# Ledger of designs, part 16: peptides against a protein of PDB entry 5T59

Target 1, 112 residues: chain A of PDB entry 5T59
Amino acid sequence: TTPTMQSTSLLTEHLGYPPISLVDDIINAVNEIMYKCTNAMEKYLMQRNIIGKKDFSDEIKIGTAKLESLLENSVDKNFDKLELYVLRNILSIPSDLLEENRFRLLHHEKLV
Target 2, 90 residues: chain B of PDB entry 5T59
Amino acid sequence: EHIRFQRLVQVCNKALEESIRKLQSWEKIHECFPNYGQTREGIENLTVCQQQVIKLWSNLSRVEFDAIFHERSIEEKLNQLDDLINKARS

## One batch from the design tools (peptide; aimed at target 1 D80 Y85, target 2 K14)

Design b2_p13_6_s1 (made by RFdiffusion4, then SolubleMPNN; from b2_p13_6, 6 letters changed)
Fold by OpenDDE base, seed 3:
Structure b2_p13_6_s1 (fold): chain B 112 residues (1-112), chain C 90 residues (1-90), chain A 13 residues (1-13)
Amino acid sequence: as target 1 above (112 residues)
Amino acid sequence: as target 2 above (90 residues)
Amino acid sequence: DFDKEWEEIDKEL
């Protein structure tokens, strides 16, 4: 489930930034990489668009667009999963440590 | 003792691997270029293109993700988090 | 186990 405000605050203090910021960096990076890859593919094939006496430019453009869409859908799905996983299982504080006495201990350890 | 950073690396790799999986399918590639792929030269071009894209995907993701991890000091922070939690449980 | 955790996330999305 979604992390609590308490967990977010503690982790933000510890990290120096909100946990979601890390995820945002990762997602932004992969999106950029994705389009670089598809662009490279299109450019490569467009430089080789003529075979024999036939020009395959239109087919290449359509085909690369289809592959881009395929990759885009997969990236969206898998990195949505990544986001949830990171926030739930990595950048998280166990619930048993969010109780009053343990919460104070965590703050004390952070500040000392 | 330290497990969170390992998990971060694992989940990043998993997401990257699953995302590129469909492009690793020759059948899916060929389906997008049905006439181009019926020529010998077209098949050769598609083969090279597929390999290059997969390598580019892998290389760029490694470089960019490592940069993010460094800039965010995430390994150190996650190790400290593990230590903090373990200490609190002692 | 990471694979199990990943699969659990998959069920929620």
Scores: peptide ipSAE 0.661, ipTM 0.952, DockQ to the pose 0.908
OpenDDE base, seeds 1, 2, 4, 5: peptide ipSAE 0.661, 0.659, 0.661, 0.661; ipTM 0.952, 0.952, 0.952, 0.952

Design b2_p13_6_s2 (made by RFdiffusion4, then SolubleMPNN; from b2_p13_6, 6 letters changed)
Fold by OpenDDE base, seed 3:
Structure b2_p13_6_s2 (fold): chain B 112 residues (1-112), chain C 90 residues (1-90), chain A 13 residues (1-13)
Amino acid sequence: as target 1 above (112 residues)
Amino acid sequence: as target 2 above (90 residues)
Amino acid sequence: ELDEEWEKIEKEL
């Protein structure tokens, strides 16, 4: 389920930042890592592009591009799942605690 | 008692593992380099490359994610959240 | 527990 305004507000106050900010950091990091990996792969193979006097540069470029696309698709799918899981099951407040009396209690405890 | 940070670590590992799974397949790698991979040297190069990429993926993700967790103080905050929830339910 | 939730989420996306 989608986080409520109350839960988001409480978590933002507790964390010092909106819950989504953590997810954004994670996703941005993995995207950067992904391209570092594919770039490293291309560079490594391009340094070894000639075998038996045959130049495989074109094949290497195409092949690494295919692998990059494969990784991109996988990262997108899996970290979309991660985002939903984190916001739903980790950075969340149980609905039973969002009632009037318990809501006040949680807020009070955070301030004390 | 404290479960949320453990869940965070687990789901991060899950996402990372599933994302790199296809690159762990030699067949998938070889398919992208059909002629290059028919040479002895090509096979050797691809083997080393595959191994290095997987290691780089693992190492970089560990370092970067740990840095994020530290900068966001997420373990402490999640433990506190667990405590608050448990206290409210008692 | 994670795997089960992971599969649920996968179906939702």
Scores: peptide ipSAE 0.693, ipTM 0.953, DockQ to the pose 0.786
OpenDDE base, seeds 1, 2, 4, 5: peptide ipSAE 0.689, 0.692, 0.691, 0.691; ipTM 0.953, 0.953, 0.953, 0.953

Design b2_p13_6_s3 (made by RFdiffusion4, then SolubleMPNN; from b2_p13_6, 5 letters changed)
Fold by OpenDDE base, seed 1:
Structure b2_p13_6_s3 (fold): chain B 112 residues (1-112), chain C 90 residues (1-90), chain A 13 residues (1-13)
Amino acid sequence: as target 1 above (112 residues)
Amino acid sequence: as target 2 above (90 residues)
Amino acid sequence: EFDEEWEKIDEEL
């Protein structure tokens, strides 16, 4: 269920970087995108805050904040799942390849 | 033959899709703006806003994730990993 | 299957 140190080392050698680094890039990117989206939403509505004689600025600020929180929670949950899936099912080495003979094969292929 | 990169793309799309799902709910959007959404103009603004945010989410994620995949050469590396595994098992 | 694995992870978290 959890990647071994050996697996991490082999994958790091193969990738040129630790597997977690890819996940970090993805998570950092989606977080940036998330706040760009929420910021755009707030700005769009704040430019349209007055309807008739009523100013809805306060309601817009509160509402967009609620949506931001909702999105944050969803992003956190789903990209935690993504992290586990990637590290468990994609950036992983089958146990049979961690045996000594096949372990050498992986190293040999890399070094030759 | 090569499956790992396909899975990577798949899981990224799944996470992105599930993350934005709540914002795709008009009811959820409207609940956050109860008085603003009682006006015709407010409803129109919220509708456009919702659509634009979803499009922005999709477009930005595509561009940024593709950039990451390119910078990390992940498709090539995952294909090589598949090949190594298949070779070792043959 | 992807959906099965995804759901499995969801249950673990």
Scores: peptide ipSAE 0.576, ipTM 0.950, DockQ to the pose 0.956
OpenDDE base, seeds 2, 3, 4, 5: peptide ipSAE 0.572, 0.572, 0.569, 0.573; ipTM 0.950, 0.950, 0.950, 0.950

Design b2_p13_6_s4 (made by RFdiffusion4, then SolubleMPNN; from b2_p13_6, 6 letters changed)
Fold by OpenDDE base, seed 3:
Structure b2_p13_6_s4 (fold): chain B 112 residues (1-112), chain C 90 residues (1-90), chain A 13 residues (1-13)
Amino acid sequence: as target 1 above (112 residues)
Amino acid sequence: as target 2 above (90 residues)
Amino acid sequence: DLDEEWEEIDKEL
């Protein structure tokens, strides 16, 4: 199931920020890391682009670009899964606590 | 008692592990460098490169994710959430 | 357990 507006509001109050903000931080971080990794790979290989009398610069550039694409696709897929899992199973409030009386109690406990 | 933060760490590790899986495949690496990988030196360079990238991936993700968790105080907040839920159900 | 849950999420996406 998808998180409700009610649960989002309660969690935002509890966390001090919307639940999605945590996920955004994680995703932004991994994207940055991803490109640092692929950039490092390209630079390392480009420093070793000549073997014997052959220059493999073009192949290295194309190859690293392909690997970047593969990694990018995998990151996108797996961290979409992470987002769904976190919002559904970790940053979630059980339905029984979203009832009117229980909702007030939880809200009251945070304010008092 | 406290389960949510543990799950967060686990799912982060899972996503990171699954994301890097294809780069852990030598076959996939070699396929991207078909001629370069036909040379002895090329194979050696690709091997080192693969290992270094995987290590970089692991180290950077650990440092950055820990920083995020700290900045967001997420362990404390999730523990509190567990406590609140357990208390409400008692 | 996480692995099973992960696979279930995969089916939804």
Scores: peptide ipSAE 0.591, ipTM 0.951, DockQ to the pose 0.716
OpenDDE base, seeds 1, 2, 4, 5: peptide ipSAE 0.584, 0.583, 0.582, 0.586; ipTM 0.951, 0.951, 0.951, 0.951

Design b2_p13_7 (made by RFdiffusion4)
Pose (drawn by RFdiffusion4):
Structure b2_p13_7 (pose): chain A 112 residues (1-112), chain B 90 residues (1-90), chain P 13 residues (1-13)
Amino acid sequence: as target 1 above (112 residues)
Amino acid sequence: as target 2 above (90 residues)
Amino acid sequence: FEEEYEEFEEELE
C-alpha cells in the first residue's frame, strides 16, 4: 500500500513515534558502522604500510577511501529501498480500515 | 499469523547483505590495492581485512538493530498490528 | 531504481 497521512497519523499514535523515526535509527546506525569499519581497516593497514623496503602509504589512503565511497553509494542505495519497502509493506495500512474507521480499534486498544 | 516483524528482520538483513557484497569479492578488493596486493604480505594483510571487516560489519549491525528493535518495541507493535487487522477483517 | 526496487520487493516475497 502507498502511505497516507491517516496511516502516518494513526501509526504515529500506535507506535509513539512517526514511522520514519525507526528508519532514521537504522540508516543513521549503518552509516556509523560503515565509517567505523573503514577507519578500522585503514589503521590496520597504515601500521603495515611498509612491506620489505617500500612504503605503500599513498596507495592505502587511496584504496581505503576508494572503498569507503563505494559503500556510501551501495548503502545509500540499498537502504533507501528499505526506507520504501518498510513504509509501503510493513508500516502499512489496507483499505479495510481507513474506508471504515480504523479509529475504532486504536481507540478501542488504548482503553479496554 | 505474526508475519510483519519477521519481514522487518528479513528486509534489514537483506539490505545489509547487499550493502557489503562488493567487499566479499577478492577481485574488487585487490583492484583498490593493486601494487600492495602483489606482495605476499600484502595479500595476507588484505585477507585479514575483508574477513574481519565483514565479521565486524555483521556483528555491529546485528547488535544495534536488535537494540533498536528493543528500544522501540517494534516486534510487539507489529505483532499487535498483525493480529489487530485480523480481528478487523473478521 | 524503480526496476531494481521491483526486483528487490520480489526477492523478499

Design b2_p13_7_s1 (made by RFdiffusion4, then SolubleMPNN; from b2_p13_7 with E3K Y5L E10K)
Fold by OpenDDE base, seed 1:
Formats: C-alpha cells, structure tokens, sequence
Structure b2_p13_7_s1 (fold): chain B 112 residues (1-112), chain C 90 residues (1-90), chain A 13 residues (1-13)
C-alpha cells in the first residue's frame, strides 16, 4: 500500500525533506551513471573502430545503443522496485504508532 | 536495533547489481557486435570494454550514493527513526 | 532481509 500523508508529513519533519527526495536523488544519480557508462563504452570502442582494413563504426554505434537500451530497461525496473521498497519498508512509520499519535513523540524529542 | 540504514544499503546494492547483470553476460555483449566480435582484436577490445564499464559502474555508484547518503544524513536519521520507534514501543 | 526483498520483488512482478 501507498504511504499515508500523515506518515509522509512526519517523516518530512524528521528528515528535513520529503522521503521521496532521497529516492529522487538515488534515481537521478544512477541514471547519470548509466549514461556515463554507456558513453564511455561507445567512445572506447569508437577509438578502436578499425580492425585491419574494416571500419566497424556503424556496428559499434548500433551495438552500444542496444546495450544502452538494455541497461535503461534494467535500471528502470530495478529502481522502481527500490523506490517502492524504500518508501514502504525503510522510510515508513508503523501503523500502530500512527494510531497512537507518534507525532507527539517527535514533538517531544525536538523540544527536549 | 538499527536496521533501516542497513536495509537501505542492501537494497541499493541489490538494485545496482541486478541492473548491471545483463552487461556481465559475455554472450549478451558479443551478440551486439556480431562481426566486430569475430575478429581477435575485436574480442579483446570488447573484453576490456566490458570489464571497464562494470568497474566504472561500481565505482561511480559507490561514490555517488555515499555522497547522497552523507548529504541527506540518512544513516543518522534512520538510526534516530529506529530509536524513536523502539522507544515508542517500550 | 534478502528473503524479504526477494518476496517483495515477487509481489511486484
């Protein structure tokens, strides 16, 4: 199930930022890393595009594009799972504590 | 006692590992370069490329994720969250 | 944790 608004508010107060912001940072980072990796791969191979008398530039471009797509799909799949897991199981407040007004505890801790 | 940050690290590592899994397959790499990979020199280049990209993936992700965790103070915050929950239940 | 994550992954599929 999706986290409640109350949980989000309490966690935002605790963290100093919305829980989703952490996930966004992670996802943005991995996407940047992904394209750095694929770009590096393409450039590395393009510097080695000629073997003997044959130019494999076109094949390299197509091949690296395929690998990029493969990686994109995998990243999307796995980090969508990560997002759900983090928000549901890590950055979460047990329902029993929500019902008992956990916000009082948080408020008390901040005042002390 | 403190479990949430450990879980965060573990799930991040799992996602990263599963994301790069296909690129760890030599067969998948070779399939993308059928003619290039028929040459000895091409195979050598692809082998090095595969190894390097995997290392780059690992190194960049470690550095960037650690930076995020630090900037967000997430270990401390998650430990505090664990403590708060435990305290509330005691 | 690994078991928990695996079960969760299955639920998302």
Amino acid sequence: as target 1 above (112 residues)
Amino acid sequence: as target 2 above (90 residues)
Amino acid sequence: FEKELEEFEKELE
Scores: peptide ipSAE 0.050, ipTM 0.926, DockQ to the pose 0.128
OpenDDE base, seeds 2, 3, 4, 5: peptide ipSAE 0.048, 0.044, 0.048, 0.048; ipTM 0.924, 0.923, 0.925, 0.924

Design b2_p13_7_s2 (made by RFdiffusion4, then SolubleMPNN; from b2_p13_7, 4 letters changed)
Fold by OpenDDE base, seed 3:
Structure b2_p13_7_s2 (fold): chain B 112 residues (1-112), chain C 90 residues (1-90), chain A 13 residues (1-13)
Amino acid sequence: as target 1 above (112 residues)
Amino acid sequence: as target 2 above (90 residues)
Amino acid sequence: DEEELEKFEKELE
């Protein structure tokens, strides 16, 4: 099920931020980490590009780019799934409680 | 009683593990460096590189995700959410 | 392994 506007509002009030903000932080972080990893890989190998008087710089650049693409595709796929799961199953309010006006419950807890 | 934060951690770990899966394949790594990987030194360099990048991936993700969870107070908030839901159903 | 990892991480800078 897709999160409702009511659910989003209630969760935003509870969290102090919209639920999507957490997911955005996670996705931004993993993307940064991904490029740091691939950059480090390229630099490491480029420092070791000469073997037996043969220069493998071009192959290293191409190969690292291929690995980056593979990692990028995998990150996109898996963290898209993560986003859906988090928003639907973790940062969610059961529909029966929404129908029973959970809004009152949240306000009551804040005031107590 | 408290289940949501546990699920968050689990799904994050799963996504991280699945994302790095292909880089854990030596065959996949070697395919990207067919000539470089035919040399002894090349194989050694690729082996170290593969191991180190996986460690870097793991370490950076742990630090950054923990920081996010702390900054967002997500464990506390999810526990409170569980409690609220349980109260409503009692 | 720790020394190599440290060197690897420094290359990020």
Scores: peptide ipSAE 0.053, ipTM 0.922, DockQ to the pose 0.020
OpenDDE base, seeds 1, 2, 4, 5: peptide ipSAE 0.040, 0.052, 0.038, 0.038; ipTM 0.923, 0.922, 0.921, 0.921

Design b2_p13_7_s3 (made by RFdiffusion4, then SolubleMPNN; from b2_p13_7, 4 letters changed)
Fold by OpenDDE base, seed 2:
Structure b2_p13_7_s3 (fold): chain B 112 residues (1-112), chain C 90 residues (1-90), chain A 13 residues (1-13)
Amino acid sequence: as target 1 above (112 residues)
Amino acid sequence: as target 2 above (90 residues)
Amino acid sequence: FEEELKKFEESLE
């Protein structure tokens, strides 16, 4: 179930930012890390591209690109799951508490 | 009593672990470099590269995610959320 | 090993 506007508003007030912002930070970070890793791998191997009399530069570039694609697919898959889990199970307010009485409690706790 | 932040850390670790799993496979690494991996030096280079990239992945993710959690004060906020929910149900 | 690690880290920069 997608989070309601009500829960999003309450959580935004509580967090000081929309819940999705945390997920965005996480996803942006892992994507940056991913490309740093693949770039480092390519650079490392390209510095060692010649073995004997043979230049493996083309194979290294193609191979690293394949690994990057593999990693991209895995990151996308797993962090999509993470996003759903975080928004539904961590950054969520139980539906039974999304009542007027609960709202008063939240506001009261913030003001006291 | 406080469970949400623990869950966040767990799911992040799980996602990171599962994301790097295929790069931990030597077979998959070798398949991407079929001729390069036929040489002794190539195998050595790939071995070191595989080890280092996995280490880099782990180290960078730890540092960056901890920074995010700190900047967003997420542990405190999630603990407070747990407390509010528990209080409402009591 | 340390030398290889250094080279790898340099490639990251």
Scores: peptide ipSAE 0.070, ipTM 0.919, DockQ to the pose 0.019
OpenDDE base, seeds 1, 3, 4, 5: peptide ipSAE 0.067, 0.039, 0.042, 0.038; ipTM 0.925, 0.919, 0.920, 0.919

Design b2_p13_7_s4 (made by RFdiffusion4, then SolubleMPNN; from b2_p13_7, 4 letters changed)
Fold by OpenDDE base, seed 3:
Structure b2_p13_7_s4 (fold): chain B 112 residues (1-112), chain C 90 residues (1-90), chain A 13 residues (1-13)
Amino acid sequence: as target 1 above (112 residues)
Amino acid sequence: as target 2 above (90 residues)
Amino acid sequence: DEEELEEFEKSLE
């Protein structure tokens, strides 16, 4: 189930920021890490591109690009799942607490 | 009692582990460098590269995710959320 | 191993 506007508002008040902001931070971080890793891999191998008298630069560039694509696809898939899980199951308010009386309780606890 | 932050950490670790899974396969690494990997020195370089990139992935993710969790005070906030929910149901 | 790791990490620069 998708979080409701009411749930988002309550969680934003509680957290001090919208729930999606946390997920955005996580996804942005892993994307940055991903490209740092692939860049490091390419540079490491390019510094070792000559074996004997043969230059493997072209193969290294193509190979690292393939690995980057593989990692990109996996990151996208797994962190899309993460986003859904976090927003639905972690940063969520049970439906019974979205009732008027429970809503007041949460608001009261925040203000006290 | 407090379960939400634990779940957050678990799902983050799971996503990170599954994302790097294919790079942990030597076969996947080797097939991307078919000629380079036919040389002894090439195999050695690929072996070191594979090992170090996985370590880099693990170390960077740990540092960055911990920083995010701290900056967002997410453990405290999720614990408070658990407490509020439990109190409301008591 | 540590030397190799340091060299690898320097590639980030």
Scores: peptide ipSAE 0.104, ipTM 0.923, DockQ to the pose 0.020
OpenDDE base, seeds 1, 2, 4, 5: peptide ipSAE 0.033, 0.098, 0.035, 0.030; ipTM 0.917, 0.923, 0.916, 0.917

Design b2_p13_8 (made by RFdiffusion4)
Pose (drawn by RFdiffusion4):
Structure b2_p13_8 (pose): chain A 112 residues (1-112), chain B 90 residues (1-90), chain P 13 residues (1-13)
Amino acid sequence: as target 1 above (112 residues)
Amino acid sequence: as target 2 above (90 residues)
Amino acid sequence: EEEKFKEAEEWFE
């Protein structure tokens, strides 16, 4: 289903937070991990940048950064589909409920 | 009958597996370090990275998301939503 | 937007 304002309004009430807030926590979280991993990988190699008698510091900075940017694209790509797949299939509303009052059952839920 | 939350787990894991796949390929890893990877110690060091970074990637994401799913009670909100639409359709 | 959704469905499968 395509998201609507009633679903956003109703699901915000049922959840206690807008449906997008969960998606923010996920995207924000994986980005932090992405950088945490690359930074950890660069330091592991920088203290191993000299093999034999040659110094590969330059190659490592370029390599670690060249990898980081490829995840920034791939992650932004794969988690936008998540942002879409969730708001359309998971935090989703059928027609059975907004055609004939979903408000009854949510109000009914909070009370009885 | 509880089907929506398991989907949330499936879509999250799905996004992560695709997010890291280019790093599971030794080729693309060596492309970023061509000269460094032509040394024996370089090959050993790069192997330690991709295998550890993947494990770190999997672990950090697994722990946080399980935590996010807890702080927002999403498993329950969705189980309540799944079994609630059924009561409505009935 | 519709094409992006279809890609997301294929991607998930």

Design b2_p13_8_s1 (made by RFdiffusion4, then SolubleMPNN; from b2_p13_8, 4 letters changed)
Fold by OpenDDE base, seed 5:
Structure b2_p13_8_s1 (fold): chain B 112 residues (1-112), chain C 90 residues (1-90), chain A 13 residues (1-13)
Amino acid sequence: as target 1 above (112 residues)
Amino acid sequence: as target 2 above (90 residues)
Amino acid sequence: DEEELKETEEWFE
């Protein structure tokens, strides 16, 4: 079940932006950070690709790609959970306050 | 009294911690570099790399998330939301 | 979705 349209509207008015926008910012940020981390790892190891007379460049590329995939899958899973939690439990209005009289109070407080 | 922003910070930290957990496993790192990791220098390089990437993950996430929270004024807005809810229930 | 929400709440406690 998704948040109600009424809840979304009220929160958008209160926040100045839709609740999902905050989640989007967070997810976009972590994705950027993720790729920065994996890129840094690859570059670091590629600068150290030759040990003795052996060149490990191919192994490094494959290995870092595997780690990237591992991290990517974990990020996707955990931040999907985060999105659900934030939208349901943090950026939410209790159902009892969405009733007529309490709805007016919330809206009135914004206007006063 | 104010609980929503605290929960936001907590859930963000939890997601970040769980996401990086697999990279904290030396065994998983080593498995990705089976021949490279059999050399002394390779092990040393992988060790440093693992430590540095975890630090980078932590530092970047802190800076970026704080910036987001500031730009969205989310602490203030969530505190206000808590206050409104408490007022309505009193 | 409700079951997922419940699991998520427990996970982030």
Scores: peptide ipSAE 0.114, ipTM 0.934, DockQ to the pose 0.647
OpenDDE base, seeds 1, 2, 3, 4: peptide ipSAE 0.109, 0.055, 0.048, 0.038; ipTM 0.934, 0.931, 0.931, 0.925; seed 4 fails the geometry check

Design b2_p13_8_s2 (made by RFdiffusion4, then SolubleMPNN; from b2_p13_8, 7 letters changed)
Fold by OpenDDE base, seed 2:
Structure b2_p13_8_s2 (fold): chain B 112 residues (1-112), chain C 90 residues (1-90), chain A 13 residues (1-13)
Amino acid sequence: as target 1 above (112 residues)
Amino acid sequence: as target 2 above (90 residues)
Amino acid sequence: LQEELQETEKWFE
């Protein structure tokens, strides 16, 4: 069940931004962090690519790419779940409160 | 009484922990570097690399997520939301 | 999506 337009509007008014914007910030941040981590890993190993006169550069590049893919898949999976949970359970208004009484409360709180 | 922000922090931590879980596996790391990991020095490098990347993941996520939460004033907003809901149900 | 939601909800049980 997708959040109603009414719920989204009310939350947007309350938050000062659409609920999805928070999730977008979180997801964008973790993606940035993810690539910083994988880049750091590759750089670290590439600085240590020669062992016993053998160059492991190709193996390192392939290996780090595999780890990046693994991390990408895990991030996508877990943060998709996070997005769903946040939007449905945290940034949500109970359906029973989506009535005239709820609107009055929001208006009253804004005036006080 | 105030539960939404706590849950937000918890679900963020859970997602971060689950996302990095596979990189915490030495077996997974070693499998990606089969020949490099057969050398003593390679194993040492991979070990340090694994430790460093996990620390980097943890540190960056903490700093960035806290910044987001602050910029969005989400703790205050979620507490207010809890209060509104509780008041409406009273 | 519903299955994923149910799974995530278990995190707080």
Scores: peptide ipSAE 0.092, ipTM 0.934, DockQ to the pose 0.506
OpenDDE base, seeds 1, 3, 4, 5: peptide ipSAE 0.067, 0.034, 0.076, 0.073; ipTM 0.932, 0.924, 0.933, 0.933

Design b2_p13_8_s3 (made by RFdiffusion4, then SolubleMPNN; from b2_p13_8, 5 letters changed)
Fold by OpenDDE base, seed 4:
Structure b2_p13_8_s3 (fold): chain B 112 residues (1-112), chain C 90 residues (1-90), chain A 13 residues (1-13)
Amino acid sequence: as target 1 above (112 residues)
Amino acid sequence: as target 2 above (90 residues)
Amino acid sequence: DLEKLKETEEWFK
């Protein structure tokens, strides 16, 4: 099950932004970090591409690309899980608060 | 009393840890560089590279995630949410 | 999503 529109609206009001925006920030950040890491790895190895007069540049490029794919797949998998967990268990409103009287409390606290 | 922000930090750390796990495997690294890794110097370079990329991963993620949490005021907001929930249940 | 959620809850428990 996905969060209700009511929950999303209330949380958006409370946070000042939609809950998904936080997750998007996190995912965008880790993606950026991921590519910085793989780029750094490639650059480091490419500076050390010649061993015993043999040029390993092609192997390094292919190898780092494979590692990038490996990391990318892992990031996608784990941060998809993170997204679900955050939206359902952290940025969530318990069902007992999804009632009229409880909604008033949330609105009241914001306005006071 | 305040649990949501702690959980957020924990799940972020867990996701980061699991994401980098395969790069922590020497076997996974070596198989990507089968000929390069057959040389002594290549092994040394790969070892240092592996260590450095893991450190970079950890450092960048810490800085960037903390910045996000600050910009979104998420600790305060989650603490307030916890308080609201607890108050409603009292 | 439900199965993935269950897996997630177990993974992050």
Scores: peptide ipSAE 0.225, ipTM 0.936, DockQ to the pose 0.698
OpenDDE base, seeds 1, 2, 3, 5: peptide ipSAE 0.195, 0.099, 0.108, 0.194; ipTM 0.935, 0.923, 0.922, 0.934

Design b2_p13_8_s4 (made by RFdiffusion4, then SolubleMPNN; from b2_p13_8, 8 letters changed)
Fold by OpenDDE base, seed 3:
Structure b2_p13_8_s4 (fold): chain B 112 residues (1-112), chain C 90 residues (1-90), chain A 13 residues (1-13)
Amino acid sequence: as target 1 above (112 residues)
Amino acid sequence: as target 2 above (90 residues)
Amino acid sequence: DLKELLETEEWFK
């Protein structure tokens, strides 16, 4: 489930940024890394595209594209899970602490 | 006492490991290059390529994620969050 | 998505 507005507000105040910003950084980073990896793979093989008298350039391009798609799907799936886990279980405040008395306590501790 | 940052590191590692798992399969790599991989030289090239891309994945992710964690001061902030929660429950 | 969340927790724990 989506974090409450109250927990988001408290965490934003504590972190200095919204919790989702951390997740966005992580996801953006892995996407960049993913394409760097697939690009490197294609370039490496394209530098070695001729074996004997046969040119395998077309096969290499198709093959690396398939691997890129495979990696994209896996990254999307696993980091969607990561996002949910982080927001639910790491960047979260237990519900019992969101009551009035404990809410004030958290604010007091932050301000002192 | 401090558990949230440990969990963050663990879940990041898990996501990275699961994401690269299929590229760690030689069979999966080979099937993408059926004719290229029927040559001795092609097999050698694919083997090196597979090894290098996995290392690149690991190294880049480590560097970039550590940079993010540092820039966001997330270990300190999560430790403080743990402390606040524990104190509130005492 | 509750189902996805539950699956995620199971996967990462």
Scores: peptide ipSAE 0.074, ipTM 0.932, DockQ to the pose 0.696
OpenDDE base, seeds 1, 2, 4, 5: peptide ipSAE 0.064, 0.033, 0.055, 0.073; ipTM 0.931, 0.921, 0.930, 0.932; seeds 2, 4 fail the geometry check

